# Peptides against a protein of PDB entry 5HOI: the designs that were tried, part 34

Target 1, 351 residues: chain A of PDB entry 5HOI
Amino acid sequence: FRYMPFSPAGTPFGFTDRRYLTMNEVGYVSTVKNSEQYSITVSFFDVGRFREYHFEDLFGYDLCFLNEKGTLFGQSKTGQIQYRPHDSIHSNWTKIIPLQAGERITSVAATPVRVIVGTSLGYFRSFNQFGVPFAVEKTSPIVALTAQNYRVFSVHYSQFHGLSYSLSELGTSSKRYYKRECPLPMSLPNINSDMKKDANLDYYNFNPMGIKSLFFSSYGDPCIFGSDNTLLLLSKWRSPEESKWLPILDSNMEIWKMSGGKETTDIHVWPLALAYDTLNCILVKGKHIWPEFPLPLPSEMEIRMPVFVKSKLLEENKAILNKKNEIGADTEAEEGEEDKEIQIPVSMAAE

## One batch from the design tools (peptide; aimed at target 1 L283)

Design b1_p16_6_s4 (made by RFdiffusion4, then SolubleMPNN; from b1_p16_6, 7 letters changed)
Fold by OpenDDE base, seed 1:
Structure b1_p16_6_s4 (fold): chain B 351 residues (1-351), chain A 16 residues (1-16)
Amino acid sequence: as target 1 above (351 residues)
Amino acid sequence: ELVFKKDNTAPVVLER
């Protein structure tokens, strides 16, 4: 196992000279390899509110986090980080995170008020938006981070215990835990099924945990989207005893429903954010499960608990078709059974 | 082109 640098919704280079470092509801950060240098572009979905900008990267930043106030960059091996405000009023700043031999920065996060750095040895480092350090804590190895305001959602990995998560609040004087290294019920990539497609091997080499993204919802609930394409939301996290993970969307099931019950292998959901009751995402069409260039426009997918069983819906539709054929509807041409859209009962779509 | 029909199916009320 190798700790890899993780950024929310980041993509591999594959066979190309370009990739997305990160993307979310604010925008997307791309990098292009030019010999020994990189060109980074920070692009925004709201072109009226934000101006796209680019710069030359001499360090080879492999970590990124975008928010409404700035972009955080990191280099996993050297420990260099850079924060770039989107406004011209606040200055850019750089610093080096001290790393031990073999230690890597595995994830970074930034809010308008906090900067967080997590490492492969489980060092959790917190800073203000100006790069002033607050504290260093030793945790289990950090594999992913996201943050909203003062709250941090961290994913940890142990070879002995698998995946765990923490939810914390970084106040001015102290760190509060709501959850501390609790089991994370996320499915890991199945090497034997998912990697038989050569197109997915590059992605799982880039991201061995298969965490496509993690974010906070518009209500401030931690969300994670794994390799199984299921969106998990942490409900009731303010009550440690009542806190539970809810599978609020099976995106493979939703794609199957929207295709009229046809198995599609060329359409993939790439998660950006959860706004109210809708997953903001990129619909990826093609061989790769990640978005290529140019980036498609974001789409909205309604959240729905995965209560449907494909086999039952297929059996019910066959039973309805057989009943229609028994009632003696005239012999207008059998357009093949494969092209009939599966009607999902409205009563089942409301639960 | 996958057109997401906004089916007027009731929003799942996530119990807080």
Scores: peptide ipSAE 0.000, ipTM 0.334, DockQ to the pose 0.585
OpenDDE base, seeds 2, 3, 4, 5: peptide ipSAE 0.000, 0.000, 0.000, 0.000; ipTM 0.399, 0.401, 0.333, 0.408

Design b1_p16_7 (made by RFdiffusion4)
Pose (drawn by RFdiffusion4):
Structure b1_p16_7 (pose): chain A 322 residues (1-190, 198-318, 341-351), chain P 16 residues (1-16)
Amino acid sequence: FRYMPFSPAGTPFGFTDRRYLTMNEVGYVSTVKNSEQYSITVSFFDVGRFREYHFEDLFGYDLCFLNEKGTLFGQSKTGQIQYRPHDSIHSNWTKIIPLQAGERITSVAATPVRVIVGTSLGYFRSFNQFGVPFAVEKTSPIVALTAQNYRVFSVHYSQFHGLSYSLSELGTSSKRYYKRECPLPMSLPNDANLDYYNFNPMGIKSLFFSSYGDPCIFGSDNTLLLLSKWRSPEESKWLPILDSNMEIWKMSGGKETTDIHVWPLALAYDTLNCILVKGKHIWPEFPLPLPSEMEIRMPVFVKSKLLEENKEIQIPVSMAAE
Amino acid sequence: SFYEEVARHNTKKHKF
């Protein structure tokens, strides 16, 4: 099996010279093939706070993670990473991650206080926001990483357990695990979208902490999974809280569509900030549309019953209250 | 769970 470089909400090149590196509620990072180099553009949705800028990529960064304080870049092959703070007060720093034979950097994440690099051999290298290393750890092969403040949500893969996840906190003292390689019941992919699933074999469209600090993941099944009761290991549950396919179906008047798709950015309490993609492909294009907001709904709506009540989709009060 | 209650009883409109 070949591990692929992962970034939250990243898109493939397809038949173009440009794609999105990473995408969330803060903004979007794109890269354009420029003869022999690349042109990286860092954009923001709150235009008033941060200024959109661009720079020339002489290394070919294919890994990226965006937070409110800076942008982290990474090269899956050479192992070079660069953290660019949004404000000009703080300097950029660059480090090169040691990589063994065939070892690839599979995912990177950054917070205002932590920088995380994960490799295909299971190396977990953590730094502060300035590049000072804390500890090097060996875990299962990492395929996806996201972080919030001091906490890290890592997704692992092997040939035995399949997909597993770890939830840990990088405190000032030492590292503490909330959950260590527990089952991750995300649906795996089972065609026009072949380009995407070569770029992202797991179908993990994005993963992130919620605005309130709960781990979330958005697989190829277009269902938002939220980790409930992660503080008590014996009570941990993955809850499906939004069937985005059902919502587009309800808003489209019960018509099956093959051209409307959801691209996850982040979860804010009960609202999924996403990009509504219109077209043959399931990933967004250029230019990037304005973000949309989709309220989470428990998957308790049956299509056959909704069709009877309408004879937008009107929902019976008795069912809506439930 | 808290989010079972939040997602189950959410009546807000989508903003598309």

Design b1_p16_7_s1 (made by RFdiffusion4, then SolubleMPNN; from b1_p16_7, 11 letters changed)
Fold by OpenDDE base, seed 5:
Structure b1_p16_7_s1 (fold): chain B 351 residues (1-351), chain A 16 residues (1-16)
Amino acid sequence: as target 1 above (351 residues)
Amino acid sequence: DEWEKIASTNQRKSKL
């Protein structure tokens, strides 16, 4: 197994010279290969708040985290990190994270008040927004990080125990855990079934965990979006005994509904953020499950509990069709090749 | 609690 650098909603290069390092509700960060260098562009969805900027990257940053105040960059192999405020008032800073032999930075996160670095050996490093270190903690190997204000959501991986998560608060004097290395009920990508398509193999090699993104909701709840395209939200995390993962959206089911019950294999949800009851996402059309260039405009998807299993709806609709055919067998069946549009129940059609 | 309310409200809308 190889630990890969993870950034929220980051995309692979594939066969191209360009990719997204990260994207969320604030904007998107792209990088383009230019000989031995990279050109990085930081773009924003709200063009009224921030101006797009670019710079030359001589280091080959492969980790990124975007927030409302700045962008954190990291180089997984060298341990270099750079924080770039979006404003011109605060200076950029660069730091080298000391890495052991074979250690990689696997994820970085930044808030207006904290910078976090996680590694393949499970070193959790915390800093303030100016790069002043607070602490180094040894955890299980970190594969993904996100942060909001003082809170950090970390995903860990063990070859023996699979995925776990932690939820912590980085105060001024100490780290508090709300959850510490608890089992994460997420399926890993199935190499044997899904890798028959070259495009899925490219994505798996880029992101072996299949974590498309992780973020905090607008309410401050940890969210994760895996390879199964299900949005999980951690409910009641303040009460350790009551804390549970809620499958709040099956995006494959929502795409199936939006298509009028047609099987679409070329439309994919790419998660950005959860604002109230709405998933902010990119609707990707094409062979790849990730957005290409240019980036489509963000779409909003209403959060609905997956009450209906697609397979059961297909079975029920087949059973209704078979009953209609049994009752209708006494009237002359004109052999029209009518496209069997699966009638979505009116209660499931988007108004 | 709000997510459980949203989830329960969405379940009620899907039954109408």
Scores: peptide ipSAE 0.045, ipTM 0.635, DockQ to the pose 0.177
OpenDDE base, seeds 1, 2, 3, 4: peptide ipSAE 0.057, 0.040, 0.039, 0.040; ipTM 0.735, 0.628, 0.631, 0.705; seeds 1, 4 fail the geometry check

Design b1_p16_7_s2 (made by RFdiffusion4, then SolubleMPNN; from b1_p16_7, 10 letters changed)
Fold by OpenDDE base, seed 2:
Structure b1_p16_7_s2 (fold): chain B 351 residues (1-351), chain A 16 residues (1-16)
Amino acid sequence: as target 1 above (351 residues)
Amino acid sequence: TEWEEIASKNQRKNKL
């Protein structure tokens, strides 16, 4: 197993000289390889609020986190991090994180008030937005981080125990845990089934955990989107005994419905954020499960618990079709109904 | 495709 640098919704280079370092609801960060250098562009969805900017990267930043106030960059091997405010009022700062032999920065996160660095040896380093250190903690190996305000969602990996997660709050005086290295019920990529497609192998080599993204919802709930394309939300995390992961969206099921019940292999959901009851995402068309260039405009997908079984929906639709045919509705409707969105029967929409 | 129409509708909502 190799620890790879993780950034939320980051994409591989593939066969190209360009990739997304990260993307979320604020915007997207791209890098282009130019000989021995990289050109980084920080782009925003709200072009009225923010201005796109670019700079030359001599370090080869492979970690990124974007927020409303700035962008954090990291180099997994050297331990260099850079924070770049979006405004010109605050200065950029650079720091080297001390790494042991073979240690890698695996993930970085930044909020307007905190900077977090996680490593392959489980060093959790916290800073303020100006790069002033608060603490260094030893945890299980960190594979992914996200943060909102003072809260941090961390994903950990053990070769013996698989995936775990922590939810913590980084106050001024102390770190509080709401959850500490609890089991994460996320499916890992199945190498034997999922890696039969070359495009999936390329993505697996970039992201062995299959975590497409993790974020906090608009309500401040931890969310994770894995290789199974299921959005998991951590509910009731303030009550440690009542806390549970909810599968709030099966995006493969939603794509199947949007395709009129056709098995599609060329449409993919790429998660950005959860805003209220909608997943903000990129709908990707093509061989690759990740967005290419140019970035498509974001789409919204309504969250729905995966209560429906494809076979039952197909049987119910056939039963509705058979009833329409018994009522003497013309046979010309059959070819035009195979292309219709599978509507949830009103009887099932009441559960 | 219906998903392209849905995507196009959603993109229009996010611009308003």
Scores: peptide ipSAE 0.009, ipTM 0.434, DockQ to the pose 0.052
OpenDDE base, seeds 1, 3, 4, 5: peptide ipSAE 0.007, 0.000, 0.009, 0.005; ipTM 0.436, 0.366, 0.434, 0.381; seed 3 fails the geometry check

Design b1_p16_7_s3 (made by RFdiffusion4, then SolubleMPNN; from b1_p16_7, 10 letters changed)
Fold by OpenDDE base, seed 2:
Structure b1_p16_7_s3 (fold): chain B 351 residues (1-351), chain A 16 residues (1-16)
Amino acid sequence: as target 1 above (351 residues)
Amino acid sequence: DYWELIASTNKKKNKL
């Protein structure tokens, strides 16, 4: 196993000179390799609120986190981080994170009030938005971070225990844990099933945990989207005993429904954010499971608990079609393109 | 609004 730099919804280069460092509901950060340099562009979905900007990257930033106030960059090997406010009123700052031999920055996160750095040795470093350090804590090895306001969702990896997560709040004086290194019930990429498509091998080499993204919902709940294309939400995290992961969306099931029950292997969900009851995502069409350039316009997908079994829906649809054919045997009803929209029975749309 | 743009795009895609 190798610790790889993780950024939310980051894409590999593949066979190209360009990739997305990160993307979310605010925008997307791209990097283009030009000889020994990189050109970074920070783009926004709300073009009325924000202006796109670019700069030359001499360091080869491989970590990124975008928020409404700025962009955090990191270099996994050198330990360099840079924060760039979107507003010109605030200065950029750069800092070197001290790394031990073989230590890597594995993830970075930034909010308008906090900067967080996680490492392959489990160093959790906290800063304010100006790069002033608060604390250094040693945890299990960090593989992913996200943050919203003062809250941090961290994913940890142990060779012995697999994936765990922490949920913490970074106050002014102390770190509070709501969850501390609890088991994360996320499926790891299955090398034998998921990697059989050569097009996915490049992605799993880039992201061996298969975590496409992690974010906080608009309600402040931790969310994670794994290689199984299931959106998990941490419910009731304020009550340690009641807290549970909810599979709130099987995106493969939703794509299958949207395709009229056809097995589509060329449509992929790329998660951005959870806003209320909708997953903001990129619908990727093609061989690669990640978005290429130019970035498609985002789409919304309504969250739904995966209570449906494909076989039952196919049997119910066949039974409805057979009943329609038994009733329709007396009417020469035209070959209208039967929009084989799987009508979700109205009784199950109300739960 | 970004969300209005997304909602309008989805309404166009779900009609195709």
Scores: peptide ipSAE 0.017, ipTM 0.531, DockQ to the pose 0.060
OpenDDE base, seeds 1, 3, 4, 5: peptide ipSAE 0.016, 0.016, 0.000, 0.016; ipTM 0.514, 0.489, 0.416, 0.511

Design b1_p16_7_s4 (made by RFdiffusion4, then SolubleMPNN; from b1_p16_7, 9 letters changed)
Fold by OpenDDE base, seed 5:
Structure b1_p16_7_s4 (fold): chain B 351 residues (1-351), chain A 16 residues (1-16)
Amino acid sequence: as target 1 above (351 residues)
Amino acid sequence: TEWEKIASTNTKKNKL
């Protein structure tokens, strides 16, 4: 197993010279290989609020986190981090994170008030927005981070215990845990079954945990989107005994519904954020499960508990068709190609 | 939570 640098919704290079370092509801950060250098572009969905900017990267940043105030970059091997405010009022700052032999920065996160660095040895480093350090804590190895305001959602991996998560608040004087290294009920990618398609192998070599993204919802609930394309939300995290993961969206089921009940293998959901009751995402069409260039416009997908079974819907639709054919048997109505579409009830169809 | 309300509402919509 190898700890890889993780950024929310980051994409591999594949066979290309370019990739997304990160993307979310604010925008997307791309990097292009230019010989020994990289050109980084920070792009925004709200072009009226933000201005796109670019810079030359001599360090080869492989970690990124975008927020409404700035972009945090990191280099997993060297330990260099850079924060770039989107405005010209605040200065850029750079810092080197001390790394032990073989240690890697595995994830970075930034809010308007905190910067967080997580490592493959489980060093959790916290800073203010100006790069002033608060604390260093030793945890289980960190594989992913996200943050909102003072809250941090961290995913940990142990070879012995699998995936765990923590939810913490980074106050001015102290760190509080709401959850500390609790089991994360997310399935790891099954290398042997799903990777017979070469295109998936490249992604899992890039992201062996299969965590496409993690974020806080607009309500401040931790969310994670795994390789199973299920959006998990941590409910009731303020009550440790009542806290549970809710599968609030099966995106494969929603794609199947959107496709009129046809099995599609070329449409993929790429998660950005959860705003109210909608998953903001990129609908990716093609061989690769990740968005390529140019980036498609974001789509909204209404969250729905996975209460339906495809097989049952198919059986119910067949039973309706058979009843129509039994009632219609006295009129030779030509079997038009339209009769092959599963009528998904409008209440179940994604609009 | 608001999510439990939303998820419950969507589950009810999907049963209709």
Scores: peptide ipSAE 0.009, ipTM 0.371, DockQ to the pose 0.157
OpenDDE base, seeds 1, 2, 3, 4: peptide ipSAE 0.005, 0.000, 0.000, 0.000; ipTM 0.412, 0.356, 0.348, 0.345; seed 3 fails the geometry check

Design b1_p16_8 (made by RFdiffusion4)
Pose (drawn by RFdiffusion4):
Parts: C-alpha cells; sequence; structure tokens
Structure b1_p16_8 (pose): chain A 322 residues (1-190, 198-318, 341-351), chain P 16 residues (1-16)
C-alpha cells in the first residue's frame, strides 16, 4: 500500500495546474504549477483580520495546515517544512525532517503553540511554534493529523487493525494519551472521481476538532462523525451527526442530484461550515465559492416517509420533534 | 440559517 500526502480538505490537480493544499474555517491555501516551480496563495475568509498574500514555492509543498496564527507547509518527499506566521512580527522558520528509505511525511498540523509532523513509518515529531523540538516518538504509521491548542487527533493505518485513531494532549510537562489507537469506524471508499481517491485513498475529506474541542472526521461517505465521551475511555462513541447527502436531498425537494456535493471545513457547535460544490467532481474548483453553513441533523429521516408527508421537503412535526 | 442554505441549494439547482 502507498501512503499519500494528506491535508485537511485538500483537492487534487486533476487536469489542471492548480489545487488546494488545505482548507478550513480560517481560509484556503492554493498552489499553482509555475513552469518548474509553484505559486502558493494563502487566502482568508475574514478579509478584515488577515491580508491575503502569495509567495513562490521552490520546493513543491504538498502538505499544508492552516490556523488563525500561521500557516504550516511541508514537502512529503524531501521532508522540508516551513511555518509562516500571518503577522510580520514573527519570523518564518524552516526545518528539514529526517526521512529514512521510503519514508514520506503523510500529514502535518500546527497550532499557535505546537507544530506536528507525521510520517509513513510512524514518526511523531513535535515542535513549538518556533521550531524547538520537544520529543521524537514512534507510533503506528500516521495518515492524517489535526490539532487544537495542545491536543492532537491522529489517524493511523496498518495491515492488521486497519484504521485506528489516537487522541493525545501535548502538555507542558509530558505527552498524555486520552485514547491510544482505538477503532475508527469511518467508512472506506468502495468512475469520475478516480482522480480524488488516488490522491486520498482513505477518502478522508477532512478531519478537525470541533469549535468546542471534540474530534471530528468526514469520510468519503459524506457523514460527519463526532467522537463523544472521549475523556472516559470506556464510554467513547463515534456518533454520526449529519448525513450531508440527506440534507442536499431534503433541500433539493427530494430530487436525487449528482452535481451537488459538500466539502467540510470545520464544525461550529451545531453548524458545519462547508463549501457547496456544483459539478461533476466532488472537490471544489477555482474560484472557490463562498462558505455555506449546514445545520447538523441526526440521521433519523427516512426518504420514503418524507415523500408521503409532502403529498423544499416539508418534515412532519411529529418526526421533526423526535 | 436553514432558510439561507435552502436558497443556496436552489441557486445551485438553477445553474447549468
Amino acid sequence: FRYMPFSPAGTPFGFTDRRYLTMNEVGYVSTVKNSEQYSITVSFFDVGRFREYHFEDLFGYDLCFLNEKGTLFGQSKTGQIQYRPHDSIHSNWTKIIPLQAGERITSVAATPVRVIVGTSLGYFRSFNQFGVPFAVEKTSPIVALTAQNYRVFSVHYSQFHGLSYSLSELGTSSKRYYKRECPLPMSLPNDANLDYYNFNPMGIKSLFFSSYGDPCIFGSDNTLLLLSKWRSPEESKWLPILDSNMEIWKMSGGKETTDIHVWPLALAYDTLNCILVKGKHIWPEFPLPLPSEMEIRMPVFVKSKLLEENKEIQIPVSMAAE
Amino acid sequence: KEEKFYEEVQDLLKQP
């Protein structure tokens, strides 16, 4: 099996010279093939706070993670990473991650206080926001990483367990695991979208902490999974809280559509900030549309029953209250 | 929010 470089909400090149590196509630990072180099553009949705800028990529970064304080870039092959703070007060710093034979950096993540690099051999290298290393750890092969403040949500893969996840906190003292390689019941992919699933074999469209600090993941099944009771290991449950396919179906008047797709950015309490993509492909294009907000609904709606009541989709009060 | 999202989906449905 070949591990692929992962970034939250990243898009493939397809038949173009540009794609999105990473995408969330803060903004979007795109890269354009420029003859022999790349042109990286860092954009923001709150235009008032941060200024959109661009720079020339002489290395070919294919890994990226965006937070409110800075942008982290990474190269999956050479192992070079660069953290660019949004404000000009703080300086950019660059490090090169040691990589063994065939070892690839598979995912990177950054917070205002931590920088995380994961490799295909299971190396977990953590730094502060300035590049000072804390500890190098060996874990299962990492395929996806996201972080919030001091906490890290990592998705692992092997030939035995399949997909597993770890939830840990990088405290000031030492590293503490909340959950260590527990089952991750995310649906795996089972065509026009072949380009995407080569770029992202797991189908992990994006993963992120919620606005209130709960781990979330959005697989190829277009269902938002939220980790409930992660503080008590014996009570941990993955709860499906939004069937985005059902919501587009309900808003479209019960019509099956093959051209409307959801691209996850982040979860804010009960609202999924996303990009509504219109077209043959399931990933967003250029220019990027304005973010949409989709309220989460428990998957308790049956299509056949909803069609009877309407004879937008009107929902029976008795069912809506449930 | 729900009304606004419904309008966005309708705009998409009106597109070619």

Design b1_p16_8_s1 (made by RFdiffusion4, then SolubleMPNN; from b1_p16_8, 9 letters changed)
Fold by OpenDDE base, seed 4:
Structure b1_p16_8_s1 (fold): chain B 351 residues (1-351), chain A 16 residues (1-16)
Amino acid sequence: as target 1 above (351 residues)
Amino acid sequence: KRKEFAERIKELLEQP
């Protein structure tokens, strides 16, 4: 087994000179090999909100995380990271992460308020959006990271224990765990079945864990999309005893149903984000399970969330709103409007 | 949503 650099919905080069470093609901980051250097392009789905930009990459960034405020780049071997705000008002910054011999940055994540670096030795490094360090923690080896606001979803790998996950909140003074290295019931790629197709071997060599993407839902629930094309959502994570992974979508089964039961072995879902009960994804046709160039327009797949998941999310959001209102009555603290929990539309409460 | 997605799957199935 080899630790590989992971970025959400990143694609391999394959036999091409270009790949996607990452993609999500905001946009997509591509890199093209130009002799000894790379050209990186940061593209957006909302072209009215953001302007596409490009730059020359002399470092060979192999890690990327895109958010609404900027793009984090990383070089897995050298430990270089760069944050590039989308707005030209804010300056880019670069930092070298100290790596031990053989250590690699395996994943990076960035929110408007936090930067996170995870390594193959399990070093979890946290920074603010300006690259000021908060802490270094030793965990099990990190294979994937995502973050939303102050929350971090990390996936860990042990040769003996398989996959685990953590869910943490990075406050100003301390890290809180909601979940700490709990078992992750995700299926790993089946080497024996999938290796019959060269395209699957190329993808396996790029991403041995088969984690196509890792994100938070619009409700702030951790989501993971594995090699089995099942979307898992972590429900009830605020209640440690009640927390469970829900298989909310089998994308292969859903494509098959929508085809009218035709063979759909050449049609693939590439996950971007979960907004409410809708998976934003790229539909890919072809031999490769990942999108090629040009990137197809995103598609919206409606998820038939089990009624108990919708109702529980509604109850949790109401309970959080009520707690915020109870706490907000006693403290005139300007808790900035940014943590407005996305109100579930009343229509989703009725299904 | 579901209709549009099903139409997109149909279009993809009709592509060579």
Scores: peptide ipSAE 0.435, ipTM 0.930, DockQ to the pose 0.581
OpenDDE base, seeds 1, 2, 3, 5: peptide ipSAE 0.434, 0.434, 0.431, 0.431; ipTM 0.930, 0.930, 0.928, 0.930

Design b1_p16_8_s2 (made by RFdiffusion4, then SolubleMPNN; from b1_p16_8, 10 letters changed)
Fold by OpenDDE base, seed 3:
Structure b1_p16_8_s2 (fold): chain B 351 residues (1-351), chain A 16 residues (1-16)
Amino acid sequence: as target 1 above (351 residues)
Amino acid sequence: KRKEFAELIAEMLAQP
């Protein structure tokens, strides 16, 4: 097994000079190989809200995370990361993550308030949006990250225990775990059955875990889309004993139904995001399970969530809105004292 | 108008 750099909905080069570094509901980031350099383009689905931009990449960024405020780039081998705000008013910043011999950055995530770096040795590094470090934690080896606001969904892999996940909140003073290295009931790619097609081997070499994407839903629930094309949603994660993964969509089955029961083995769902009860995705036709260039327009697939899940998500959203309205009345006061600067040992601090 | 997902699948299936 080899740890590979992972980005949400990233695509391999295949036999081409171009790939998507990442894509989600905000947009898509592409890279094109130009001799020894790369040209990166950050494109958006809402062209009225955001302006497309490009830059020359001399480092060969192989990690990316796109949010509504900026794009985080990373180089898995060198440890270099760069954050580029979409707004030109805010400055770009670059940092070097110290890596041990053989260590790789395996995933990066960014929100408007946090930057997270995960490594093949299980170093979890947290920063603010300006690249100021908060902490370094040792976990099981990290293979994928996503984040929303202060919450982080991490996927871990060990040769002995397989896949696990954590769900954490990165406050100012401390990391809270809602879930800590719990078993992740996701199927790994089956090398022996699926590798009869060269295209599947290329994708497996790019992404050995078969995680096409992971994201938070619009309700703040962790979602993961594996090689089996099933969308898993983590329900009831606030209640540790009641938390469960829900298979909310079998995309192969839904495509098959919509076809009228025809063979659809050349039609693929490429996941972007889950908004309410709608999966935002790219529909791909062909031998490759990933979108090529140009990127097709995103499609919306309605998820027939079990009635009990939809009602509960609506109740939880009302409860969150009510709590925000209660807290929004009192939170003018206690922005005070105890940002105790956690002295990160210099050897573990990112330069 | 975003085509309904079912229409998009039907179009994809109609392409050789």
Scores: peptide ipSAE 0.188, ipTM 0.817, DockQ to the pose 0.440
OpenDDE base, seeds 1, 2, 4, 5: peptide ipSAE 0.180, 0.180, 0.184, 0.181; ipTM 0.809, 0.809, 0.810, 0.809; seed 1 fails the geometry check

Design b1_p16_8_s3 (made by RFdiffusion4, then SolubleMPNN; from b1_p16_8, 10 letters changed)
Fold by OpenDDE base, seed 5:
Structure b1_p16_8_s3 (fold): chain B 351 residues (1-351), chain A 16 residues (1-16)
Amino acid sequence: as target 1 above (351 residues)
Amino acid sequence: KRKEFAERIKELLELP
């Protein structure tokens, strides 16, 4: 096993000079090899909200995380990270993460308020959006990170215990765990069955964990999409005893059903995000399970969430909104205005 | 949504 740099929905180069460093609901980041350097392009799905931009990368960034306020880049071997706000008013910053011999940055994540760096030795480094360090914690080896607001979803790997996950809140003074290195019931790629196709070997070499993407839902639930093309959602994570992974979508089965039962072995779902009951994804046709260039338009796959899960998520979100409104009466001063109430679409209440 | 997705799957199935 080798620790590889992970970015959400990142693609391999394969036999090409270009790949996607990351993609999500906001947009996609591509890199092209230009002799000894790279050209990086940050593109957005909402072309009216953000302007596409590019820059020359002399460092060979192999890690990326895109959010609504900026893009975090990382170089897994050198430890260099760069944050680039999408708004030109805010300055770019660069830092070098100190790495031990053989240590690699394995994943990076960024929110409008936090930057997180995870390593192959389990160093979890937290920063604010300006790169000011908060803490360094040692965990089990980190293989993937995602973050939303102050919350971090981390995936860990141990040779003895396999995959685990943590869910934590990065407050101003301390890290709180909701889950700490709990077993992650995700299937690892089956080397023997999948390696019969050269395209699957290339992807396995790029991403040995088979984690196609890792994100928070619009409801703030941790989501993971593995090599089995099953979307797992962590339900009831606030209640330690009640928390469980829900297989909310088998994407292969749903494609097969939607085809009318035709052969769909060459049609692949590439996950971007979960917005309510809709998986935002790229539909890929071909031998490669990942999107090529140009990137197809995103598609929206409706998920038949169990009514019982939907109702509980709605109740939990209402309870959070009510608690925010009760606490917000006393703490209105420092949380900036952009906590736009995610209006639960009224259409979800009618079924 | 579901209809549009199913149409997109049909379009992809018609591609070589």
Scores: peptide ipSAE 0.433, ipTM 0.930, DockQ to the pose 0.552
OpenDDE base, seeds 1, 2, 3, 4: peptide ipSAE 0.431, 0.429, 0.429, 0.431; ipTM 0.929, 0.929, 0.927, 0.929

